# Peptides against a protein of PDB entry 3S8F, part 44

Target 1, 157 residues: chain A of PDB entry 3S8F
Amino acid sequence: VLTLFVAVPSLMTAFTVAASLEFAGRLRGGRGLFGWIRALPWDNPAFVAPVLGLLGFIPGGAGGIVNASFTLDYVVHNTAWVPGHFHLQVASLVTLTAMGSLYWLLPNLTGKPISDAQRRLGLAVVWLWFLGMMIMAVGLHWAGLLNVPRRAYIAQV
Target 2, 166 residues: chain B of PDB entry 3S8F
Amino acid sequence: DEHKAHKAILAYEKGWLAFSLAMLFVFIALIAYTLATHTAGVIPAGKLERVDPTTVRQEGPWADPAQAVVQTGPNQYTVYVLAFAFGYQPNPIEVPQGAEIVFKITSPDVIHGFHVEGTNINVEVLPGEVSTVRYTFKRPGEYRIICNQYCGLGHQNMFGTIVVKE

## One batch from the design tools (peptide; aimed at target 1 L72, target 2 F27)

Design b2_p19_4_s2 (made by RFdiffusion4, then SolubleMPNN; from b2_p19_4, 10 letters changed)
Fold by OpenDDE base, seed 4:
Structure b2_p19_4_s2 (fold): chain B 157 residues (1-157), chain C 166 residues (1-166), chain A 19 residues (1-19)
Amino acid sequence: as target 1 above (157 residues)
Amino acid sequence: as target 2 above (166 residues)
Amino acid sequence: LLLEVIRAEFEEVYAKLLS
């Protein structure tokens, strides 16, 4: 039971970040319940990448609650579900955050801003990465629910 | 300016914290839904039982594969399974159809998996601990046991078989 | 070889999941 309480600080952290995004969006002229989202700098891969990571982290976080459940863990443990979960957490959030960090850090370290072409390419990369990761994650979770084992090359399905 | 920004952020944080709490309830609801619709037949974990992994091969119920299947009652059996690098014993495990089988699984060496295809039997096997799983095979035939916990170089070849006889 | 394995596995899984 106490394990599930770990979800509380995680959610608090996630939604604190969301609060920061809302604040930023509203500072950029966004209004209304959702207008602030559109006002965010979606043309900057340094911003888009970690945000996409956060989006991938949402279902991953939900899966974390599932994995932490004693009862539900019996269903998903050591199945393809687990790799699906941590690929969302690591390969989506962490990796995309790293990508975003590089898009910010390298220009600052070198003193050279990224070109418009590099910016557009960066946007394409992070969006495609996110898309691919979502496809893989859905597949792994689905396979896990079908009892495809983790760490095995063979499955009944 | 900084103070105003701080207050604004705090206000948004409060709102999102409220939303966070709401989402917590949503997730609880999703868990409840999943339990109600997808977890029928989940085998509960047994009581924690300890065993000495250094002697489990020499003495006790796991020592002799020929005596691993023990009838404990009418249509009830206990099967003492040893998961080791890299296989299972006994192999095959022979049990009758329709009987209630209690698997007592342990390991003499490292952590292994015990995943029986076609069933909901899927447990980790820890040295020094006994995993207990209760299952009734309704269909006769062969059920493959797969190790789904990495246990070394031969992990991918670690298989067993349960033969369910009519 | 790796690409072929990935492709084959993806197609197999996809077909099975949709069947």
Scores: peptide ipSAE 0.017, ipTM 0.751, DockQ to the pose 0.036
OpenDDE base, seeds 1, 2, 3, 5: peptide ipSAE 0.000, 0.014, 0.006, 0.000; ipTM 0.756, 0.732, 0.758, 0.720

Design b2_p19_4_s3 (made by RFdiffusion4, then SolubleMPNN; from b2_p19_4, 12 letters changed)
Fold by OpenDDE base, seed 5:
Structure b2_p19_4_s3 (fold): chain B 157 residues (1-157), chain C 166 residues (1-166), chain A 19 residues (1-19)
Amino acid sequence: as target 1 above (157 residues)
Amino acid sequence: as target 2 above (166 residues)
Amino acid sequence: LLLDTIKEHFDLVYAKLLS
């Protein structure tokens, strides 16, 4: 009950952020239904990281609602599904947001801009992290649906 | 200029809020559909039953592993299982194929898991609470019980066995 | 049925992610 209640403002916040992104993209010259996405600053790891985190958070959030359902939880509870869920939430959204924050914070704290090489490296890091997290998360969710137990090192499947 | 920008932002926000509400209803509908059509294999929660974990080993239906399997009908059994650090009793649990088995599971010490491989039996076992699970084994053989709740140093080795006889 | 459907979906997504 509490989870579902909190889900509402969370969704509102998420789509409000999306609205801001659309506005920003259109200000940057993006047009059409999806053209504004391409116009966003994808060359900035401080931007890319948290956005990728948000993207990973979408299935995680949906999974949270599933986990909060009495009936559906019987299927997924204490299986590998659960680790898959919180890895999307913590290791994807929170971690990538932290990474992105560092790419903004450190230059401002030191007063020195990041080099182009550092920028490119940062982009590589956040994209690779995202990719790895998605592979792991999908695998864990899949394994969970196959009844692989949580907190166990063995399974018959 | 600032006013124009503000108005534009509000317009996009309204659109996305509408979308968010639509998606919310879609998610609720999907959950409702799943609950309505795909619950046949889900083990329902049993009635909440409580026991004293400090005396469960000395008295009551869990006290004697030799008396743990009770025939309650022609093709129906109740099995009183203890999950403890670090194992299960009785072990093995012997039940006949095709019989309806009602597992009554509790713990005398800490929280444990009761996950039976090859089945949808997967419950947490709390001291002072009796977990009730109903299942019918259609295939004979051995089914491993796994503890999927961390319970101490021996957690990883906490296993049991259900033997289903023809 | 639900598990099979979801599994199929995950198979497709997983294959795509690995490609």
Scores: peptide ipSAE 0.017, ipTM 0.741, DockQ to the pose 0.063
OpenDDE base, seeds 1, 2, 3, 4: peptide ipSAE 0.009, 0.009, 0.005, 0.013; ipTM 0.772, 0.743, 0.756, 0.752

Design b2_p19_4_s4 (made by RFdiffusion4, then SolubleMPNN; from b2_p19_4, 10 letters changed)
Fold by OpenDDE base, seed 1:
Structure b2_p19_4_s4 (fold): chain B 157 residues (1-157), chain C 166 residues (1-166), chain A 19 residues (1-19)
Amino acid sequence: as target 1 above (157 residues)
Amino acid sequence: as target 2 above (166 residues)
Amino acid sequence: LLAETILAEFLRVYALLLS
């Protein structure tokens, strides 16, 4: 039980970011429960990428708590669940954040803004990446719950 | 007004923080519930049982595969299993259907996995430590043991078999 | 509603883990 307190700083950080997003969305004219989300700059890959990473990090973080829980870890440990977890964490949040950062950094370093075509391509890339990661992650978690072992070429199902 | 903006941000942060804490308690509650209702076959943390991996093959209950299955009571058995590079001993492991089986698993060399298909038995095996798992096989047949922890070049071929007899 | 949805998803996963 005490192990769960390790998650507190991460949760605080995550929800602080969420708070910032809500504030920003409302500043941009968004209202209501979900209106602020729509008001965010979804046309900017530098914004979309890390946000999608955050979305992937939510179930991943929850999974981290599961993995750290003695009773629940017994079910999921060394199954396909585990690769599903860290793909959400690393290949989703970290990677997409890096991608998003690049979309901001390169224009600033070069002094040249990205073209509209490059912007659209960037959006396509990050959305497709996110979609692929979610499909894979869901599949791995699902397989893990069906007791598909990690680090094995065979599966019962 | 910067001050007003700051206050607004803090309000949102407080709200989301409250939600985060609430979720934390939900997780704790779920873990507590799981612990209370789903303990079958899972031995909770207890005394750490240790062995000398350098001598476990020569002496003790793991030394002789023919003596690995020990009846400890009516319809109760203890099975002393070695996970090694690259296999399991004894192999096959023969146990009766419906009997309560306590697996005592250790390794003489490196870390291995002990994953039994068709069951919830899935533990890591560390040299110098004894992994204990309790299980009752309800169905007769063969159950494959899979190593799900990388243990070397032959890891992918490391399998065992549990034969459950009627 | 958002919080409830998130909670529902966690409960769903929990149920799967217990199955």
Scores: peptide ipSAE 0.027, ipTM 0.780, DockQ to the pose 0.323
OpenDDE base, seeds 2, 3, 4, 5: peptide ipSAE 0.023, 0.024, 0.020, 0.019; ipTM 0.743, 0.771, 0.760, 0.741

Design b2_p19_5 (made by RFdiffusion4)
Pose (drawn by RFdiffusion4):
Structure b2_p19_5 (pose): chain A 157 residues (1-157), chain B 166 residues (1-166), chain P 19 residues (1-19)
Amino acid sequence: as target 1 above (157 residues)
Amino acid sequence: as target 2 above (166 residues)
Amino acid sequence: DLLMTLFWFVFLASLVLYS
């Protein structure tokens, strides 16, 4: 029960952050129900990386609520589902957010500029990392529901 | 406009938070339902039941695997199961279908998992402790036990079998 | 299976919560 309550701050974060992004999209001219998304600064890896991380957090958090549901944990406990869940949370959102900081924080700390080419390369890196984490989340959640255990060298069997 | 957008955002946020809370409460009620049903039998016994891992294969209910299945009620069997590096004894565990099975599971060495494929049986096995879970097999046949807690280099090939007789 | 049914319900409903 208390774990289901720990989920409320992230459910609140989902709204406060989503409304903040929608407000920014509208300031930048976006209209429609989706125009506000397209109008956001998708050429900036410092913007893109946490946003993509937040998108993967939606299934990441859904899996966490499942794991927190006591008897439901007996379906997925110590299976590949668990790494599926935590790659979405820490290996995607937390890691992507830190990667995006290379693009505003590093210049601030070192004075070293980020070139146009380095910016584009950062865009590719955060997209590939995000997409790779999403594909693997699918493989691991599914294999987990099929009772494949975590922490195993299953290629040797 | 900022004042307006702000007001509207807070108003709808309050609504979302109430909905999100109502949803979490429904899950809590649904979990409470499972805890009142037979499906909750796979929840391990909360009572501490200590044993000694260094003598468990020499004395006590785990020393003779052929004697591991004991009828404890008219439709109940207790099964003493040893999960060790890297296997389970007895092998196979043989039990009748439709009977309640109380698995008492310990390990002489390291922590092992006990995950019965196709069931909700999924329990950690700790040396020095006895893990007790309950389940009734409704379908006869062979069930595979998977070790799902890393117990060393033999972990990926650590399996066992439960045969549910007709 | 009861837990599997409930599992899908909780998982899919939680997607909406985090949406």

Design b2_p19_5_s1 (made by RFdiffusion4, then SolubleMPNN; from b2_p19_5, 12 letters changed)
Fold by OpenDDE base, seed 2:
Structure b2_p19_5_s1 (fold): chain B 157 residues (1-157), chain C 166 residues (1-166), chain A 19 residues (1-19)
Amino acid sequence: as target 1 above (157 residues)
Amino acid sequence: as target 2 above (166 residues)
Amino acid sequence: SLLDELLELVYNLALLLFS
């Protein structure tokens, strides 16, 4: 009940952010249904990281509803599904948002701009991190549906 | 113009909200699919039951592991299982193939898990509460019980066995 | 039930969309 209670405000916030991104992209010269996406600053790890985090949060949010549902939780509870959910919510959204924040914060605190090499490295880091998290999350959710338990070092499936 | 920008943002928000509704239906469909394909075989049974965890070892149906398996009908059994630190009682649990088994599981100490490999049986076991699961084993053999709720230093080695006889 | 909760969510989203 609590999860579903906060689900609506969370969805409102998420899609408001998406709307803001569309607006920003269009201000940057993007046109059409999807052109605004290409116009966003994908060369900035401070932007890319939290956006990728948000993308990971989408399936994670859906999983949150599953975990909070009595009938569905019966299937997934205490299986690998649960850590899969966490890796989307914490290791993707929270972590990538933190990474993105650092890419903005550190240059401002030190007064030193990041070099082009550091920028490219940062982009590589956040994209690889996201890719790895998605692979892990898919694997864990799949394993969970196959009744692989969490907090167990062995499983026979 | 802030006013124009505001109006534009609102239009985008409406579009995204409509998209969100569409995605919600997609998620509902996926949930329905999951329920249809992954919930078969285990049926929650019984009403909420309470027991005293401090006396469950000494008196009642969980007290004697030799009497834990009770035949309640021609092809029906009730099995009274204790999950404790760190194991299960009785161990092994012996039941016949094809019989309807009602597991009544409780704990005398802390919260444990009751996950039967090869089945959809997966419940948490709380002290003072009886977990009830109904299942029919169609294949003979040994089924391992795993604790999937951290319960202490011996958690990782907390296993039981269900032996299904032909 | 899950269905009731999901329907409630849909209802709330619909209200949000049309309000």
Scores: peptide ipSAE 0.015, ipTM 0.704, DockQ to the pose 0.067
OpenDDE base, seeds 1, 3, 4, 5: peptide ipSAE 0.014, 0.013, 0.014, 0.012; ipTM 0.762, 0.745, 0.741, 0.716; seed 5 fails the geometry check

Design b2_p19_5_s3 (made by RFdiffusion4, then SolubleMPNN; from b2_p19_5, 11 letters changed)
Fold by OpenDDE base, seed 1:
Structure b2_p19_5_s3 (fold): chain B 157 residues (1-157), chain C 166 residues (1-166), chain A 19 residues (1-19)
Amino acid sequence: as target 1 above (157 residues)
Amino acid sequence: as target 2 above (166 residues)
Amino acid sequence: SLLDELLELVYSLSLLLFS
């Protein structure tokens, strides 16, 4: 009866986080409709990683609603769609958040800031990770919609 | 002033609420799209039916694979299928083209999958429960049954065949 | 049914928007 109501807290959290990002960006001098985005600290992998994770989590969350729907789940259940959903939720958000946490935690614990080279490398890592995850996730979801089965080494298509 | 700050925050909230509303429509549109493009040949859900997995091989309609295909009416058949570690019975399943087929699928051991390539038949098979799927094969030929639920060491080799005859 | 699920979704999101 209230199955889809479970999505409400997550959506509330998402919008709150987004609002926090906007506020932070505007505090950093960003103006206009999109200027606050540019003003965010995109040079810091500790920031970029979890934000990219959040971006991946958006379509993943939408997919969660699909998976929770009795009607729509019949279409996608036990297809490649499901691992696609997992990779958006776990391999993107959770993993990137963990990665970002390390970029903050290690310098803090050791008392040694990361070098500029390490910072740039970190940015490259998280962006490449995100890109790879998005490509794979799109592919898996697409394959799932084409009725490619999960947990099988063969497919008709 | 605190009042001005509050007003600014409210403005941000209003903006994000508007965006959320837009996303609502996007989600609805995506749902509509998926339904329109991927629900051809909808299979009605069956009633919950229970069986004893410990005796399903010895007695009842699943006991004899030679009698698994039962004609229930003109151009109507019921097929009693067992999914087990690691295969399906009967195998092959032979049905006529154009007939309405009701698959009654259960398992004597563990959870399996029943995914028929080229169709929208895709159900999990639970011991103690009967999965009911209704389908009409419009094209003759062979259709592969794939287990898409991990069921043990031989899972990857668990296949069956449906032969649709003219 | 599909209609019920869509209604639930709309209802849930509406509650979110007006909470």
Scores: peptide ipSAE 0.031, ipTM 0.783, DockQ to the pose 0.080
OpenDDE base, seeds 2, 3, 4, 5: peptide ipSAE 0.015, 0.020, 0.017, 0.015; ipTM 0.717, 0.779, 0.761, 0.722

Design b2_p19_6 (made by RFdiffusion4)
Pose (drawn by RFdiffusion4):
Structure b2_p19_6 (pose): chain A 157 residues (1-157), chain B 166 residues (1-166), chain P 19 residues (1-19)
Amino acid sequence: as target 1 above (157 residues)
Amino acid sequence: as target 2 above (166 residues)
Amino acid sequence: FVVAAVIIAFFAFVYFKLL
């Protein structure tokens, strides 16, 4: 029960952050129900990386609520589902957010500029990392529901 | 406009938060339902039951695997199961279908998992402790036990079998 | 809405498998 309550701050974060992004998209001229998304600064890796991380957090958090549901945990406990869940949370959102900081924080700390080429390369890196985490989340959640255990060298069997 | 957008955002946020709370409460009620049904038998016994891992293969209910299945009620069997590096005894565990099975599971060495494929049986096995879970097999046949807690280099090939007789 | 739908879908599916 208390774990289901720990989920409320992230459910609140989902709204406060989503509304903040929608407000920004509208300031930048976006209209429609989706125009506000397209009008956001998708050329900036510092923007893109946390946003993509937040997108993967939606299934990441859904899996966490399942794991927190006591008897439901007996379906997925110590299976590949669990790494599926935590890759979406820490290996995607937390890691992507830190990667995006290379693009505003590093210059601030070192004075070293980020070139146009380095910016584009950062875009590719955060997209590939995000997409790779999403594909693996699918493979691991599904294999987990099929009772494949975590922490195993299953290629040797 | 900022004042307006702000007001509207807070108003709808309050709505979302109430909905999200109502949803979580429904899940809490649904979990409470499972705890009142037979499906909750796989929840391990909360009572501490200590044993000694260094003598469990020499004395006590785990010393003779052929004697591991004991009828404890008219439709009840207790099964003493040893999960060790890297196997389970007895092998196979043989039980009748439709009977309640109380698995008492310990380990002489390291922590092992006990995950019965196709069931909700999924319990950690700790040396020095006895893990007790309950389940009734409704379908006869062979069930594979998977070790799902890393117990060393033999972990990926640590399996066992439950045969549910007709 | 999307967030709630995804959460309900995951919970419901796993809850159904449990039962």

Design b2_p19_6_s1 (made by RFdiffusion4, then SolubleMPNN; from b2_p19_6, 12 letters changed)
Fold by OpenDDE base, seed 5:
Structure b2_p19_6_s1 (fold): chain B 157 residues (1-157), chain C 166 residues (1-166), chain A 19 residues (1-19)
Amino acid sequence: as target 1 above (157 residues)
Amino acid sequence: as target 2 above (166 residues)
Amino acid sequence: MLLMETILREFLSVYAKLL
């Protein structure tokens, strides 16, 4: 009940952020239905990281609604589905947001800008992290649907 | 400039809010689809039954593993199962093929899992509560019971077996 | 199937290739 209750404002917030991103992209010269996306600062790991986190959070959020459903939870409960959900929410959104925050915070704390090499490395780290998380999450969700148990080192399939 | 920017932001927000509502319906549809396709044979939760975990080993239907399988009808059985650290009782559980089996599962110690491979039986077992699951085994053979709830140092080795006889 | 073993083997295989 509580999860479903907070899901609505969370979705509204998420799409408000998306609206802000669209506006920003259009201000940066992006045009058309999707051109604003390309105009966003994809060269900045402080931007890319949390955005990728948000993207990973979408299926995780949907999964949260599934997990909160009494009938659907019966199917996925205590299967590999659950850790898949957790990793999308925590290891994707939260962790990537933290990573992105560091790319902003550290330069500000030290008073020194990051080098171009550090920037590129940061982008690589964030993208690789996201890719790895997506592979793992998809695998865990898939395994969960195949009734692979959580908290077990064995499976029938 | 500020007014124009504000108006523009509001326009985009309105659009994305509409999109968010659409997505909400998509998610509801996906939930409905999942229910229709993956919940076939789901056993609804029955009436909550309570037991005293401190005495369940000494008295009652769980006390004697030799009496754990009770025939309640011509093709119907009740099996009283204990999940404990670290195993199941009785083990193996022997039941006939094609019979309706009602599992009554409880724990004398901590929370355990009761996940039967090859079936949709997957419940948590709480001390003081009786989990009731109904299932009919259509194929003979051995079905492994897995504890999928961490219950201590021996959790990873906590297995049971259901033997379905022809 | 030993799921964790399989995962570990795959992980180590990939890791070894990246080193």
Scores: peptide ipSAE 0.024, ipTM 0.742, DockQ to the pose 0.024
OpenDDE base, seeds 1, 2, 3, 4: peptide ipSAE 0.011, 0.014, 0.022, 0.019; ipTM 0.757, 0.714, 0.769, 0.760

Design b2_p19_6_s2 (made by RFdiffusion4, then SolubleMPNN; from b2_p19_6, 10 letters changed)
Fold by OpenDDE base, seed 5:
Structure b2_p19_6_s2 (fold): chain B 157 residues (1-157), chain C 166 residues (1-166), chain A 19 residues (1-19)
Amino acid sequence: as target 1 above (157 residues)
Amino acid sequence: as target 2 above (166 residues)
Amino acid sequence: SLLLAVMLAEFLSVYAKLL
């Protein structure tokens, strides 16, 4: 009940953010249905990190609905599916958002902008993190569907 | 112009909100569909049975492991299983191949898991509650029961066995 | 959309297990 209750505001927030991104992209010269995406500042790790977090949150959010659904939860509960869900929510969205916030916050607090090299490194870190998290999450979800149990050191597959 | 910008934002918001609502209905529909058509062998919570965990070992259908498997029909059985720290009883659980098995699982102590390898049977077992799962084993052999809910120091070693006989 | 595709794929994967 609680999960479903918070799911509605969360979805609204997600799509509001998407609307804001679309607007921002269009202000930056993007046109058409998808052109606004390309126009977003993908060269800024402070932007990329949270956005990638949001992307990871999509399957995580879906998983939240699954986990909150009685019949659906039965097949995934206490399997590797659950850690997969956790890592999408915490290790992807929360962590990447934190990383992104630091890329903005630290330069502003210190008054020292990041160098171009640091910027590029930051982008690499964020993308690699996202990639790794997606691989792990997909693997864990897959394992869960194959009945790999949570909180057990053994697996039948 | 601020007003122009706000109008543009509103247009995008309306579109995304419409999409959001559509997705919400899709999710609700999917949930409703699963609730209506699939139980995964688990009896709905509306039929939840209660039991006294303090006496379940001494009296009642769970008290004697030798009487745990009850034939309720020509090809139907009810198995009264206890999940406890740290194991299951009866152990092994012996059932015929192809028979419809109704597991009635409860705990005398703490919360445990009841996950049967090779099956979709996966429930939490709460003291004072009876978990009911219906399943038919199509293949003979041994199926391991795993506790997938932390229940104490011996959690990792808590296993049981279901033996399906031809 | 990506959102729809990903979520539906996830749901369908779970549904497949139920069947």
Scores: peptide ipSAE 0.225, ipTM 0.762, DockQ to the pose 0.549
OpenDDE base, seeds 1, 2, 3, 4: peptide ipSAE 0.273, 0.196, 0.215, 0.208; ipTM 0.819, 0.759, 0.797, 0.777; seed 1 fails the geometry check

Design b2_p19_6_s3 (made by RFdiffusion4, then SolubleMPNN; from b2_p19_6, 14 letters changed)
Fold by OpenDDE base, seed 2:
Structure b2_p19_6_s3 (fold): chain B 157 residues (1-157), chain C 166 residues (1-166), chain A 19 residues (1-19)
Amino acid sequence: as target 1 above (157 residues)
Amino acid sequence: as target 2 above (166 residues)
Amino acid sequence: SLLMDTILEEFLTVYALHL
């Protein structure tokens, strides 16, 4: 009930963020329907990380509705589906946002800018992290639908 | 300039609202489709029933594992199952193939899981409550019961068996 | 379709009752 209750406000917030990104991209010289995306600072891990987190959060949000449904939860509850959902919400969104925050915060706190090598490494880390999380999340959701239980080291499906 | 910026942002919001809503429904539809085609379905829950976890081992239908399987009608059985730290009783649970089985599951101690492999039976078992699951085993054989709710040091080894006889 | 309808009904019910 609570999940569904906050769904609309959360979506509104997400749309606002998306609109802000489009605006930012256009301010950076992006034009057209999709040109603004390319204009965003994809060379900055502090930007890329939380954006990737948001992308992972989209399917995770849909999964939240499933988990909160009385009927659908009968299928997915205590299966691998649930940790799959968590890995999208926590290990993707929260973790990537934290990573992004660090890439911004640490240079400011130390007074030392990150080197180009560090920047490139950071980009590699967040992209690989996102890719890994998506693979694992898809696998866990699939396993959950196949009735693989959570909190069990063995399963026979 | 700020006003222009705000107006520009608002112009984008309408498009993003429509797109995002559409995508949301697409995801929901995909999930719904996947659930409908790749799962065994949903088992209806029974009515809320309460028991005293402190006495359930001593008196009542769960007290004697030898009497846990009760025939309630032609090709109909009720099985009174205890999930406890760390196992299930009776163990094994023996039921006929093709019979309608009503599982009445409760716990004398902590919360456990009751997940039957090869079936869509998957419920949490709470002390003081009776979980009711109705199922018909169409195939004979052994079905393993797994605890999928952490219940202590022996959680990982908490297994039971349902034996379906021809 | 049934699953989709259920989700929609639950969603609408929550907002109809609480908002």
Scores: peptide ipSAE 0.015, ipTM 0.723, DockQ to the pose 0.048
OpenDDE base, seeds 1, 3, 4, 5: peptide ipSAE 0.007, 0.025, 0.013, 0.005; ipTM 0.765, 0.760, 0.754, 0.731; seed 3 fails the geometry check

